# Peptides against a protein of PDB entry 3PBP: the designs that were tried, part 136

Target 1, 203 residues: chain A of PDB entry 3PBP
Amino acid sequence: LNEKDLNLILNKSLVMYESLDSTTDVIVKRNVIKQLQFVSKLHENWNSRFGKVDIQKEYRLAKVQGPFTINPFPGELYDYTATNIATILIDNGQNEIVCVSFDDGSLILLFKDLEMSMSWDVDNYVYNNSLVLIERVKLQREIKSLITLPEQLGKLYVISDNIIQQVNFMSWASTLSKCINESDLNPLAGLKFESKLEDIATI
Target 2, 203 residues: chain A of PDB entry 3PBP as posed
Amino acid sequence: LNEKDLNLILNKSLVMYESLDSTTDVIVKRNVIKQLQFVSKLHENWNSRFGKVDIQKEYRLAKVQGPFTINPFPGELYDYTATNIATILIDNGQNEIVCVSFDDGSLILLFKDLEMSMSWDVDNYVYNNSLVLIERVKLQREIKSLITLPEQLGKLYVISDNIIQQVNFMSWASTLSKSINESDLNPLAGLKFESKLEDIATI

## One batch from the design tools (peptide; made by RFdiffusion4, then SolubleMPNN)

Design b2_p23_5_s1 (from b2_p23_5, 6 letters changed)
Fold by OpenDDE base, seed 1:
Structure b2_p23_5_s1 (fold): chain B 203 residues (1-203), chain A 23 residues (1-23)
Amino acid sequence: as target 1 above (203 residues)
Amino acid sequence: FKVSSEELIEKIKPKVEFNAKLK
């Protein structure tokens, strides 16, 4: 964690706080407020020279939120089990695609459409835990592992049956990134979400 | 299985709006 990252987290927490209104669930309100309080204190106490902060005991009880929901979930996958997960950067910012593999040889490409907070108030806190389905890729192979390379945006390497395959989704992810970063959804109109699959090597 | 652009637009709109507030 660096100062830039901390500032971003603070700004996100502020935006979440500002989104609260009279219709917001009380549990959500409390949780968002607690996160903002923590991040604010963290920011105030941040030693930029050493990248260290003394975290008060009261805030050490925060937990990661989960599980996620996938919308829509492909009906065909109800009988199958998720085997691997990977996150792939699509730009030099914070936009990412989440990939989940299944034991039928399917890959689903997902987008996190909402910002989440940590769980500060209750153990089973669930809010804004959605993932948007973009594409399903059927490999018809047993997927052993998913590999990503940070320097290669929008590329996923799939290892199965002694074959390494590359899934390249920059054909649509570049547009998606642009839409998010520029706050303009118009470029998505008519876009086809079709990834390219290529055999890279046999191992 | 593929999602239409129209469906995706509606689903990601909240994210876009959120990010717009961060600028």
Scores: peptide ipSAE 0.487, ipTM 0.919, DockQ to the pose 0.916
Fold by OpenDDE base, seed 2:
Structure b2_p23_5_s1 (fold): chain B 203 residues (1-203), chain A 23 residues (1-23)
Amino acid sequence: as target 1 above (203 residues)
Amino acid sequence: FKVSSEELIEKIKPKVEFNAKLK
């Protein structure tokens, strides 16, 4: 965590707070408010010179949300189990694709369509935990590992028994990134969400 | 399974709007 990341988290928390209204669930309000309070305090106490902050114990009780929901979920995958997960950067602005592999050799590429808060005070807090399905890639092999390289945007390396394959989704992810960053969704019209699969090496 | 661009546009709109507020 650096100052830039902290500022982004603060801004996100502020936007979430500003979205609260009289119709918002009380539990949601509490979570968003506590998150904002925590991040604000963290920001106030940030020592940029040393890259550290003093955190009060009470805020350490926050938990990550889970589980996530995938929409739509491919019906064929109901009979299979997720084996690996990876997050792939598609730009330098923290836009990411989530990839999940299954034991049938499938990969699903997912997008976080909503901003999530941490879970505060309440166990099993679930709010804005959706993932949007973009693409399913069928490899028809056992997936052992998913590897990403920070310097390689929109690329996922899939390790199976005897081969390393690269999944490159920048053909659509570049447009997606642009649409998000520019707040213009028009360039997505007619776009094909088809990743390129290439054999990289034999193991 | 492939998602249409139209379906995706509707689904990611909230995120786009959220990010717009961050600017």
Scores: peptide ipSAE 0.487, ipTM 0.919, DockQ to the pose 0.927
Fold by OpenDDE base, seed 5:
Structure b2_p23_5_s1 (fold): chain B 203 residues (1-203), chain A 23 residues (1-23)
Amino acid sequence: as target 1 above (203 residues)
Amino acid sequence: FKVSSEELIEKIKPKVEFNAKLK
């Protein structure tokens, strides 16, 4: 964690706070406020160059949210079990695609459409836990592992029996990245969300 | 399964708006 990262976390927390309105659930309000308070204090202490930051016990109990909800979830996958998960960078910023594999040999490519906070005050806090389904890729083989390389944007390596395959989704992810970064959705019009699958090696 | 661009536009709009506020 560096100053830049902390600033980003603070800014995200501020934006979440500013998004609160009269229609926001009370639990959500409380949770967002707690997060902002924590991050703000952390930021304050960081700027003051204190050698040690005291974190209140209550804030130490914060947890990551889960599970996520996929929208829409493919009906065909209800009978199958998720086997692997990976996150793939699509730009040099913060935009990522989440990939989940299933025991039927399917891959789903997902986008986190909402900013998520930590859980602070309540157990099983769930808010903004949605994932958008972009694409399903059927490999029709047992997926053993998912590998990503940080220097290779929009590429996922799938290891199965005797084969390594590359899934390349930069054909659409580059446009998605642009839309997010430029705050312009127009480039998505007419875009096809179809990844390229290539055999890399036999093992 | 493939998502239409129109559907995706609506779904990612909140993220786009959120990120716009971070700038």
Scores: peptide ipSAE 0.488, ipTM 0.919, DockQ to the pose 0.898; fails the geometry check
Fold by OpenDDE base, seed 3:
Structure b2_p23_5_s1 (fold): chain B 203 residues (1-203), chain A 23 residues (1-23)
Amino acid sequence: as target 1 above (203 residues)
Amino acid sequence: FKVSSEELIEKIKPKVEFNAKLK
């Protein structure tokens, strides 16, 4: 964690806090407030000469949220089991695509549309856990593993039965990244969300 | 299953608005 990352986390936590209103659930309010308190203390102590941030035991109990919901979920996949998950960077600003594989050989490409907080107080805390379906890619093969390379934006490597295939979604992800970063959705109009599949190697 | 650009625009709008507040 560097100063830039910490500032980003702090800013996100502040925006989340500012989004709270009278209609927000009490449990959600509590979690967002605790997250902001933790990040704020961390930020204050980051420049302090004392490299050991004594994180109070209460903050060590923070857990990642789950499960996620996919919207829309392809009806055809209800009978199949998820096998692998990967996260692929699409820019240098931490925008990401989530990929989930299924035992029918399908890949789904997902976008995290909401900012999530950590779970701080309540077991099984679930809020803003949605994922947006962008594309389904059918490989018709047993997917053994998903590999990503941090230096290769918008590329996913799929290993199946002695074949390595590359899924390249920069054709649409570059536009998506631009829209998010520039706060302009107009370039998405008429865009086709179709990834390119290429054989890379036979193992 | 193909997602339309119009549907995606509506779904990602909250994220875009959130990120705009970070700037």
Scores: peptide ipSAE 0.486, ipTM 0.918, DockQ to the pose 0.932

Design b2_p23_5_s2 (from b2_p23_5, 6 letters changed)
Fold by OpenDDE base, seed 2:
Structure b2_p23_5_s2 (fold): chain B 203 residues (1-203), chain A 23 residues (1-23)
Amino acid sequence: as target 1 above (203 residues)
Amino acid sequence: MTVSSEELREKIKPKVEFNAKLK
């Protein structure tokens, strides 16, 4: 965690706080407020010289939110088990694609469509935990591992059997990134969300 | 299976709006 990241988290927490209204659930309000308080305190105590933050034990109560929901979830995958997960950056910001593999040889490419807070004080806090299904890729082979390279945006390497394959989704992810960053959804019109699959090596 | 551009547009609209407030 660096100062830039902390500032971003603070700004996100502020925006979340500002989105609260009289119709917001009390649990959600408390959670968002606690997050903002925590992040604000971290920001105040940030020692830029040492890159350290003194975190009081009381704030270590933050947990990751509960399970995510995939929408839509492919019905065909209900009978299969997820085997691997990877996160792939699509720009130099924080936009990323989540990839999950299944034991049927399928890959699903997902996007976090909502901003999430950490869980505070409430066990099993679940709010804004949705993932959008963008694409399902069927490899029809056993997926052993998923590899990403930080310097390669929008690329996923899939190791299965004796083959390494590259999944390249920059054909659509570049546009998605642009839409998010520029706050303009018009470029998505007519876009095909089909990734390119290429054999890289035989193992 | 792929998402349609129309469906994706609607689903990510809240995210876009959220990010717009960060600027």
Scores: peptide ipSAE 0.502, ipTM 0.932, DockQ to the pose 0.915; fails the geometry check
Fold by OpenDDE base, seed 5:
Structure b2_p23_5_s2 (fold): chain B 203 residues (1-203), chain A 23 residues (1-23)
Amino acid sequence: as target 1 above (203 residues)
Amino acid sequence: MTVSSEELREKIKPKVEFNAKLK
């Protein structure tokens, strides 16, 4: 964590806080406020040359939310089990695709369509835990591993019993990245969300 | 199976709006 990262987290927390209104669930309000308070204290501590901010024990109980909801979830996958997960960067910022493999040989490519806070309550806090299903790729083989290379945007390597395959989704992910970064959804019009599958090596 | 551009547009609109506020 560096100053830039902390500032981003703070800004996200502020935006979430500012989005609260009379229609927001009370639990959500409480959780967002707690996050903002914690991040603000961290920020204060970071900017302090000589001072340490005492963080209350309750803030140490923050957890990552889960599970996510996939919308829509493919009905065909209800009978199958997830085997691997990977996150693939699609730009040099914060935009990424989540990939989940299943024991039927399917890959699903997902996008986090909502910003989430951490869970600050003891109870199972779930809010904005949505993932958008972009594409399902059927490999019809046992997927052993998912590999990503940080220097290769929008590329996923799938390792099975006898082959390494590359899934390249930059054909649509570049546009998605642009839409998010420029706050303009117009480039999505008519876009096809079909990834390119290529054999890389035989094992 | 792939999402339509129209469906994705509607689903990611909140994300786009959120990110716009971060600028």
Scores: peptide ipSAE 0.500, ipTM 0.931, DockQ to the pose 0.899
Fold by OpenDDE base, seed 3:
Structure b2_p23_5_s2 (fold): chain B 203 residues (1-203), chain A 23 residues (1-23)
Amino acid sequence: as target 1 above (203 residues)
Amino acid sequence: MTVSSEELREKIKPKVEFNAKLK
């Protein structure tokens, strides 16, 4: 965590707080408020010289939210088990694609369509836990691992028995990134969400 | 299987709006 990241988290927490209204669920309100309180205190106590903060023990009770919901979940994968997960950056603004592999050799590419808060108040807090299914890629092989390289945006390396394959999302991810960053959805029109698969090396 | 551009556009509107508020 650096100062830039902290500022971003603070701004996100503020925007979430400002989105609250009289119709917002009480549990959601409490969680968002607690998050903002924590992040604000963190920001106030941030020591840029040492890159550290004194955090009160009470705030360490925050937990990651429960399970995500994939929308739509591909029915064909109901009987299969997830084997690996990876997160791939598509730009320098922290837009990400989530990739999950399954034991049938499928990859699903997902996007976090909502901003999430931590769980601060209750166990098993779930709110804004949606993931959008963008693409399913069928490799028809056992996937052993998923590798990402920070310097290579929109690229995933899939390791199977004797082959390393690259999945390249940039044909659509560059446009998606632009749409988010520029707050303009028009460039998405007619876009095909088909990743490029390429054999990179034999093991 | 791939999402349509129209469907994705509708689903990510909240994210786009959220990010717009961060600028």
Scores: peptide ipSAE 0.500, ipTM 0.931, DockQ to the pose 0.880
Fold by OpenDDE base, seed 4:
Structure b2_p23_5_s2 (fold): chain B 203 residues (1-203), chain A 23 residues (1-23)
Amino acid sequence: as target 1 above (203 residues)
Amino acid sequence: MTVSSEELREKIKPKVEFNAKLK
């Protein structure tokens, strides 16, 4: 965690807080408020010249939300098991694609459509935990591992029994990134969400 | 299987709006 990251987390927490209204669930309100309080305190202490703030206790109270919900969940994958997960950056910011592999040889490419908070005081807290299905890629291979390279945006390497394949989704992810960063959805019009699959090496 | 641009547009609209507020 650096200052830039902390500032971003604070800003996100503020925006989440500001999005609360009279119709927001009480549990959600409480959770968002607690997050903002924690992050604000952390930020204050970070900027303080002397502040070793013991944030350990409060941090221990925070839990990552889960599980995520995939919308829509591919019905064809109902009987299959997820085998690997990877996160692939699509820009130099924080936009990313989540990839999940299944034992049928499928890859699903997912996007987090909402900003998610941590869970602070409620067991099984679930809010804004949706993942949007963008693409299902059928490799028809046993997927052993998923590898990403930080310097290669929008690229996923899939290792199977005898081959390394590259999945390149920058054809659509670049546009998605632009839409998010520029707050303009117009570039999505007519876009095809088809990734390129290339054999890289035989092993 | 791929999402349509129209469907994705509607689904990510809240994210885009959220990010717009971060600026």
Scores: peptide ipSAE 0.502, ipTM 0.932, DockQ to the pose 0.895

Design b2_p23_5_s3 (from b2_p23_5, 6 letters changed)
Fold by OpenDDE base, seed 2:
Structure b2_p23_5_s3 (fold): chain B 203 residues (1-203), chain A 23 residues (1-23)
Amino acid sequence: as target 1 above (203 residues)
Amino acid sequence: MTVSSEELIEAIKPKVEFNKKLK
């Protein structure tokens, strides 16, 4: 992601925001606002000491299809700035988890249905382009980069100053993937959405 | 902090329903 790309996303988000009126669905309003907030913070971070934000290619490609919103937006992160974004495959299909890091050392894990995202280019505006908040992981470290490996489903590598950590969310993501693919959400009942954090290497 | 299963289920229902329509 470069400054031009980020500015474009910001402008699109602003246009969407400006299109909101009293007749707009509450969910749409919420989504557009959250998107704008997210992108604005990302833009702020870009201009800050970080100078860049890491965005996985898959996420960039998905963004071309439309902006996303976080539901619910974690209120605690409202004043913090997004630093990195990664997209992690959870199956060999089209189900993905989006991860966003913040300058407070938090990670948020968000659900994205890629099939639904692709359908947005269809003439029927589906406004429900929301990322569902699944989990917030607090690392209490400055997150420098997010890395994914294509062969490792449901795993995210977090690079901080002195450590590489793995976030493994397959404990819940496998069930989530199955539920989406089979269109049966019952197996999610009672599931705890807690990722496993493991130190991989000291650097 | 994690979402409850109930909250997630409700949040994903529209997506699942949409996917069903595409099939």
Scores: peptide ipSAE 0.390, ipTM 0.880, DockQ to the pose 0.435
Fold by OpenDDE base, seed 3:
Structure b2_p23_5_s3 (fold): chain B 203 residues (1-203), chain A 23 residues (1-23)
Amino acid sequence: as target 1 above (203 residues)
Amino acid sequence: MTVSSEELIEAIKPKVEFNKKLK
């Protein structure tokens, strides 16, 4: 995310918040509030660090005009501020993992369980953009940037002060992609959603 | 912290069902 994108997401989240009324479903209200809180914290952190978070590909998340709900939201991260967002391809562009970093050095890996397109066809339907929590990775360092390479599926590069680390989640993402594409969830049974963390370079 | 396979399976079912309808 660049500041512009973050501002756009914030503005969208605010508009959605302002659109809430007494007729709005409680779940929708909660989701919109949670998103607004999340984005506001992200924006606050952005402003404090004068850092450009280049979230070009995350623009798709920014283009998602709806409130995002992370289910379950890790309660431990409620007091922390989101710092970066990235989208990582796990196949030939059909399935993606969303990653959000926090100022405690945590990464959360998320799956979009609902397609946004269904929200637009129903007038007055505030479709909840649902994100499923897959994994929390604790890096215990300040995360400066998240980098993805389109040719490297299921890999996220995390830049901190003095090190570049790779988060590789292909151990489970390959199976996930296959299951979704083949509409067979059986291979997910017993799968451990543990990413591999590896030091790539010292900066 | 990781999601259980069972929890993820249940969470993904709607998407799988949606994808089936698109085919």
Scores: peptide ipSAE 0.379, ipTM 0.883, DockQ to the pose 0.449
Fold by OpenDDE base, seed 5:
Structure b2_p23_5_s3 (fold): chain B 203 residues (1-203), chain A 23 residues (1-23)
Amino acid sequence: as target 1 above (203 residues)
Amino acid sequence: MTVSSEELIEAIKPKVEFNKKLK
C-alpha cells in the first residue's frame, strides 16, 4: 500500500459514506462509517512523520466481504463447485474482470458492479459483494489453473489436462473499460459479449 | 451464455455513478 493507493481507498470510502441515506440498512451504515473512520485515521497516520499506524482493537475485527453474489447466477452452476479464480486487467487503470472456473469446465467472466467494503462487525457482514455475469464459457474439461499476465490486457490462460487455452475478451472489455473511465455507457449499446478462445499449446 | 448490452448497462450504472463521484 502506497500513498496513492491510500488516497484512493479514502476517496472510495468517502463516496460510499456519501451514498448513505435514510433507506440504507443500519448495519450497512455502521460498516461504511467504521471503514471511513479507519481509513481516515490510517491516512492521518500515514502523513505523520512517525509512520506508525495505531490500529484500534476494534478494527481488527474487520474481515473481507464474502461470499460474492453473482447476478444473475447461472442456474446450471448451482450443482458445481468453483475451482479457480483469477483477476484480469482490462486497462492500465483499475478496471478488471474476475474469472471463476467450475468443476464442470465452465468459466464465468464477471464484473464488480459495486465497491466493496470491509466487514467491521464480529459477524460476517455481507455488503457490496455483487458481481455481474458477463459471459459463461463452457470448456467441458477439468480446469487445473488460471493464469494471467499483467502485460496482456483482457487475456486469460486456462490450463486443462492436456491443453493451454487463451480466452481473449478484449473485443468487449475495451469498450467496457472506456465506458467506465469516461462515464459514458452509450458505446455498450448493441455490444456482444463473446470472448475468443484459442488453443495455445498442447501439454 | 452472454449478458445483453441492456442488462449490463443497467447493472453497471451504479459503478459508473460511483466513479463519477471519485473524480
Scores: peptide ipSAE 0.410, ipTM 0.895, DockQ to the pose 0.846
Fold by OpenDDE base, seed 1:
Structure b2_p23_5_s3 (fold): chain B 203 residues (1-203), chain A 23 residues (1-23)
Amino acid sequence: as target 1 above (203 residues)
Amino acid sequence: MTVSSEELIEAIKPKVEFNKKLK
């Protein structure tokens, strides 16, 4: 965590707070307020020179929110188990794709459509944990691991028993990144969300 | 299997609106 990251978290927390209204659930309101209070305090106590913050007792009560909801979830995958997860950057900002592998050899590429918050003093608090299904890639292999390289945007390396394959989704992710950054979704119209699969090496 | 562009556009709108508020 650096100063830039902390500022971003603070800004996100502020935007979340400002989104609260009379129709917002009381539990949600409480959670967002607690997060904002914590992040604000963290920001005030941030030592930029040493990159250290004294995280007080309140941090121990914070938990990561519950499981993600994938929409739509592929019906065929209900019978299978998720095996690996990876996050792939699609630009030099903060736009990313989440990939989950399953024991049937499927990969799903997902987009985080909502901003997440921490859970504070509430067990199993679930809010803003949605993921949007973009693409399902069927490899028909046992997936051992998912590897990403920070310098390679929109690329995922899939390691199976005898092969390393590259999944390249920059054909659509470049447009997606642009649309998010420019706040214009029009360029997505008519776009085909098909990744390129290539064999890299035989193991 | 892939999402349609129309479905994705609708799904991403909240994120875009959120990002506008950050700027």
Scores: peptide ipSAE 0.391, ipTM 0.890, DockQ to the pose 0.851

Design b2_p23_5_s4 (from b2_p23_5, 7 letters changed)
Fold by OpenDDE base, seed 4:
Structure b2_p23_5_s4 (fold): chain B 203 residues (1-203), chain A 23 residues (1-23)
Amino acid sequence: as target 1 above (203 residues)
Amino acid sequence: MKVSSEELIEAIKPKVEFNAKLK
């Protein structure tokens, strides 16, 4: 965690806070406020000289949200079980693709359409937990693990019984990243969301 | 199931709007 990252988290928390209105659920309000308070304190306690943040006990109270919803969920996967999850960077900023594997050998590539806060004081807090389906990649293999390399943008390595395969989705993710960063969705028109699958190694 | 670009565009609008507020 560096100052830039902390500033980004703070700004995100502020934007979430500013989105609250009279119609917002009380639990959501409370959670977003707690998030903002925590991040603000973290920012205040940031020692730029030493790059150290005094992580107060409050951080231990924060939990990851769940469950998530995938929209649209591929109907073909209703009878299958998710096996692995990975997050892949698509740029040097904050844009990421979430990948979930299933026991049918499918991968789904997902986008976080909303900014999520942590859960602070409510068990099973669920808000802004949607994921957008971008692509389904059918490997037709038992997926043992998903590997990502931070230095390799838009690439996912899939390990099965006898093969390592690379899923490269930069063909569309570069455009997606640009659209998000520039706040212009026009380049997505007519874009094909088709990843490239390549065999890397046989095991 | 192929997600259309139009469907994706609509789905990611909230994120784009959120990110625009960060800038």
Scores: peptide ipSAE 0.383, ipTM 0.880, DockQ to the pose 0.895; fails the geometry check
Fold by OpenDDE base, seed 5:
Structure b2_p23_5_s4 (fold): chain B 203 residues (1-203), chain A 23 residues (1-23)
Amino acid sequence: as target 1 above (203 residues)
Amino acid sequence: MKVSSEELIEAIKPKVEFNAKLK
């Protein structure tokens, strides 16, 4: 965590806080407020050349959210189990695609449509845990591992029994990244979400 | 399985709006 990352987390926490209204669930309000308080305190102490970051015990109890929801969820995958997960950068900023593999040999490419907070003070806190399904790729192989390279945007390497395959989704992810960064959704109109699959190596 | 551009547009609106508010 560096100063830039901390500033970003703070800004995200502020935006989440500002999104709270009278219709927001009380538990959500409490959670978002606690996150903002923690991040704000951390930020204040970070700039202090000599400041000890005193983190209250309550804040140390923060947990990662789970489970996630996928929308729409492919009905065919209800009977299958997720085997691997990977996150792939699609730009030099913060936009990422989440990939999940299943034991049927399917890959799903997902987008996080909402900003997620940490879980504070509440066990099993779940809010803004939605993932948007973009594409399902059927490999029909046992997927052993998923590999990503930070320098290779929009590329996922899939290791199965006999081969390494590359999934390249920059054909649509570049447009998606642009839309998010520029706050313009027009370029998505008529876009086809079809990844390219290529054999890279035989094992 | 592929999601339509229209479905994706609607789904990512909250993220786009959120991102636009970042300072």
Scores: peptide ipSAE 0.377, ipTM 0.878, DockQ to the pose 0.854
Fold by OpenDDE base, seed 1:
Structure b2_p23_5_s4 (fold): chain B 203 residues (1-203), chain A 23 residues (1-23)
Amino acid sequence: as target 1 above (203 residues)
Amino acid sequence: MKVSSEELIEAIKPKVEFNAKLK
């Protein structure tokens, strides 16, 4: 964690706080407020010279939120188990695609459509845990691992028993990145969400 | 399964709006 990352987390927490209104659930309000308080205190105590912060006792009480919901979920995958997960950067900012593999050899490419907060006071707190399905890629192979390279945007390497394959989704992810960054969704109209699959090496 | 552009646009809209507030 660096100062830039901390500032971003603070800004996200502020935006989340500002989104609260009279219709927001009391539990949600409390959780968002707790996060903002923690991040604000962390920011105040940040030692930029050493990149160190005193981790307060409250941090130990914070938990990651529960499981994500995928919408729409491919009905065919209800009978299969997720095997691997990876996050792939699509730009030099913070836009990411989440990839999940299944034991049927499928890959699903997902978008985080909502900003999440940590769980603080409530056990198993779940809020804004949505993932949007973009594409399903059927490899029909046993997927052993998913590898990403930070210097290669929009690329995922899939390792199976006999082959390494590259999934390249920059054909649509570049447009998605632009839409998010420019706050303009028009370029997504008519876009085909089809990744390029390429064999890299035989194992 | 192919997701339509229209469905994705609706799904991404909240994130776009959120990011716009971060600027």
Scores: peptide ipSAE 0.325, ipTM 0.863, DockQ to the pose 0.900
Fold by OpenDDE base, seed 2:
Structure b2_p23_5_s4 (fold): chain B 203 residues (1-203), chain A 23 residues (1-23)
Amino acid sequence: as target 1 above (203 residues)
Amino acid sequence: MKVSSEELIEAIKPKVEFNAKLK
């Protein structure tokens, strides 16, 4: 965590707070407020020795929110088990794709459509835990691991059996990134969400 | 399995709106 990252987290927390209205659930309001308070305190005490100790204690009280909900969930995968997860950057900013593999050899490419807060003070807090299904890629292999390279945007390396395959989704992810960054969804119209699969190496 | 662009557009709107507020 650096100053830039902290500023971003603070700004996100502020935007979340500002999005609260009379229709927002009370538990959500409380949770968002607590997060903002925490992040603000963290920001205020950044590089302060005293602040670090106190913040760490408060952080330990926060919980990671989960589980995620995939929408729509592919019905064919209901009986299969998720095996790996990876996050792939699609630009030099903050936009990313989440990939989950299953024991049937499927990959699902997901978009996190909502900003999540940490869980504060409430057990089993669930809010904005949605993942949007973009594409399912069937490899028909046992997926052992998922690898990403920071310098390679929109590329996922899949290790299965004795082969390394590359999944390249920049054909659509570049447009998605642009749409998000420019706040214009028009370029998504008619876009095909089809990733390219390529064999890279045999191992 | 492919999701339609229309479905995705609707799903992405909240994120776009959120990001717009961060600028």
Scores: peptide ipSAE 0.382, ipTM 0.882, DockQ to the pose 0.901; fails the geometry check

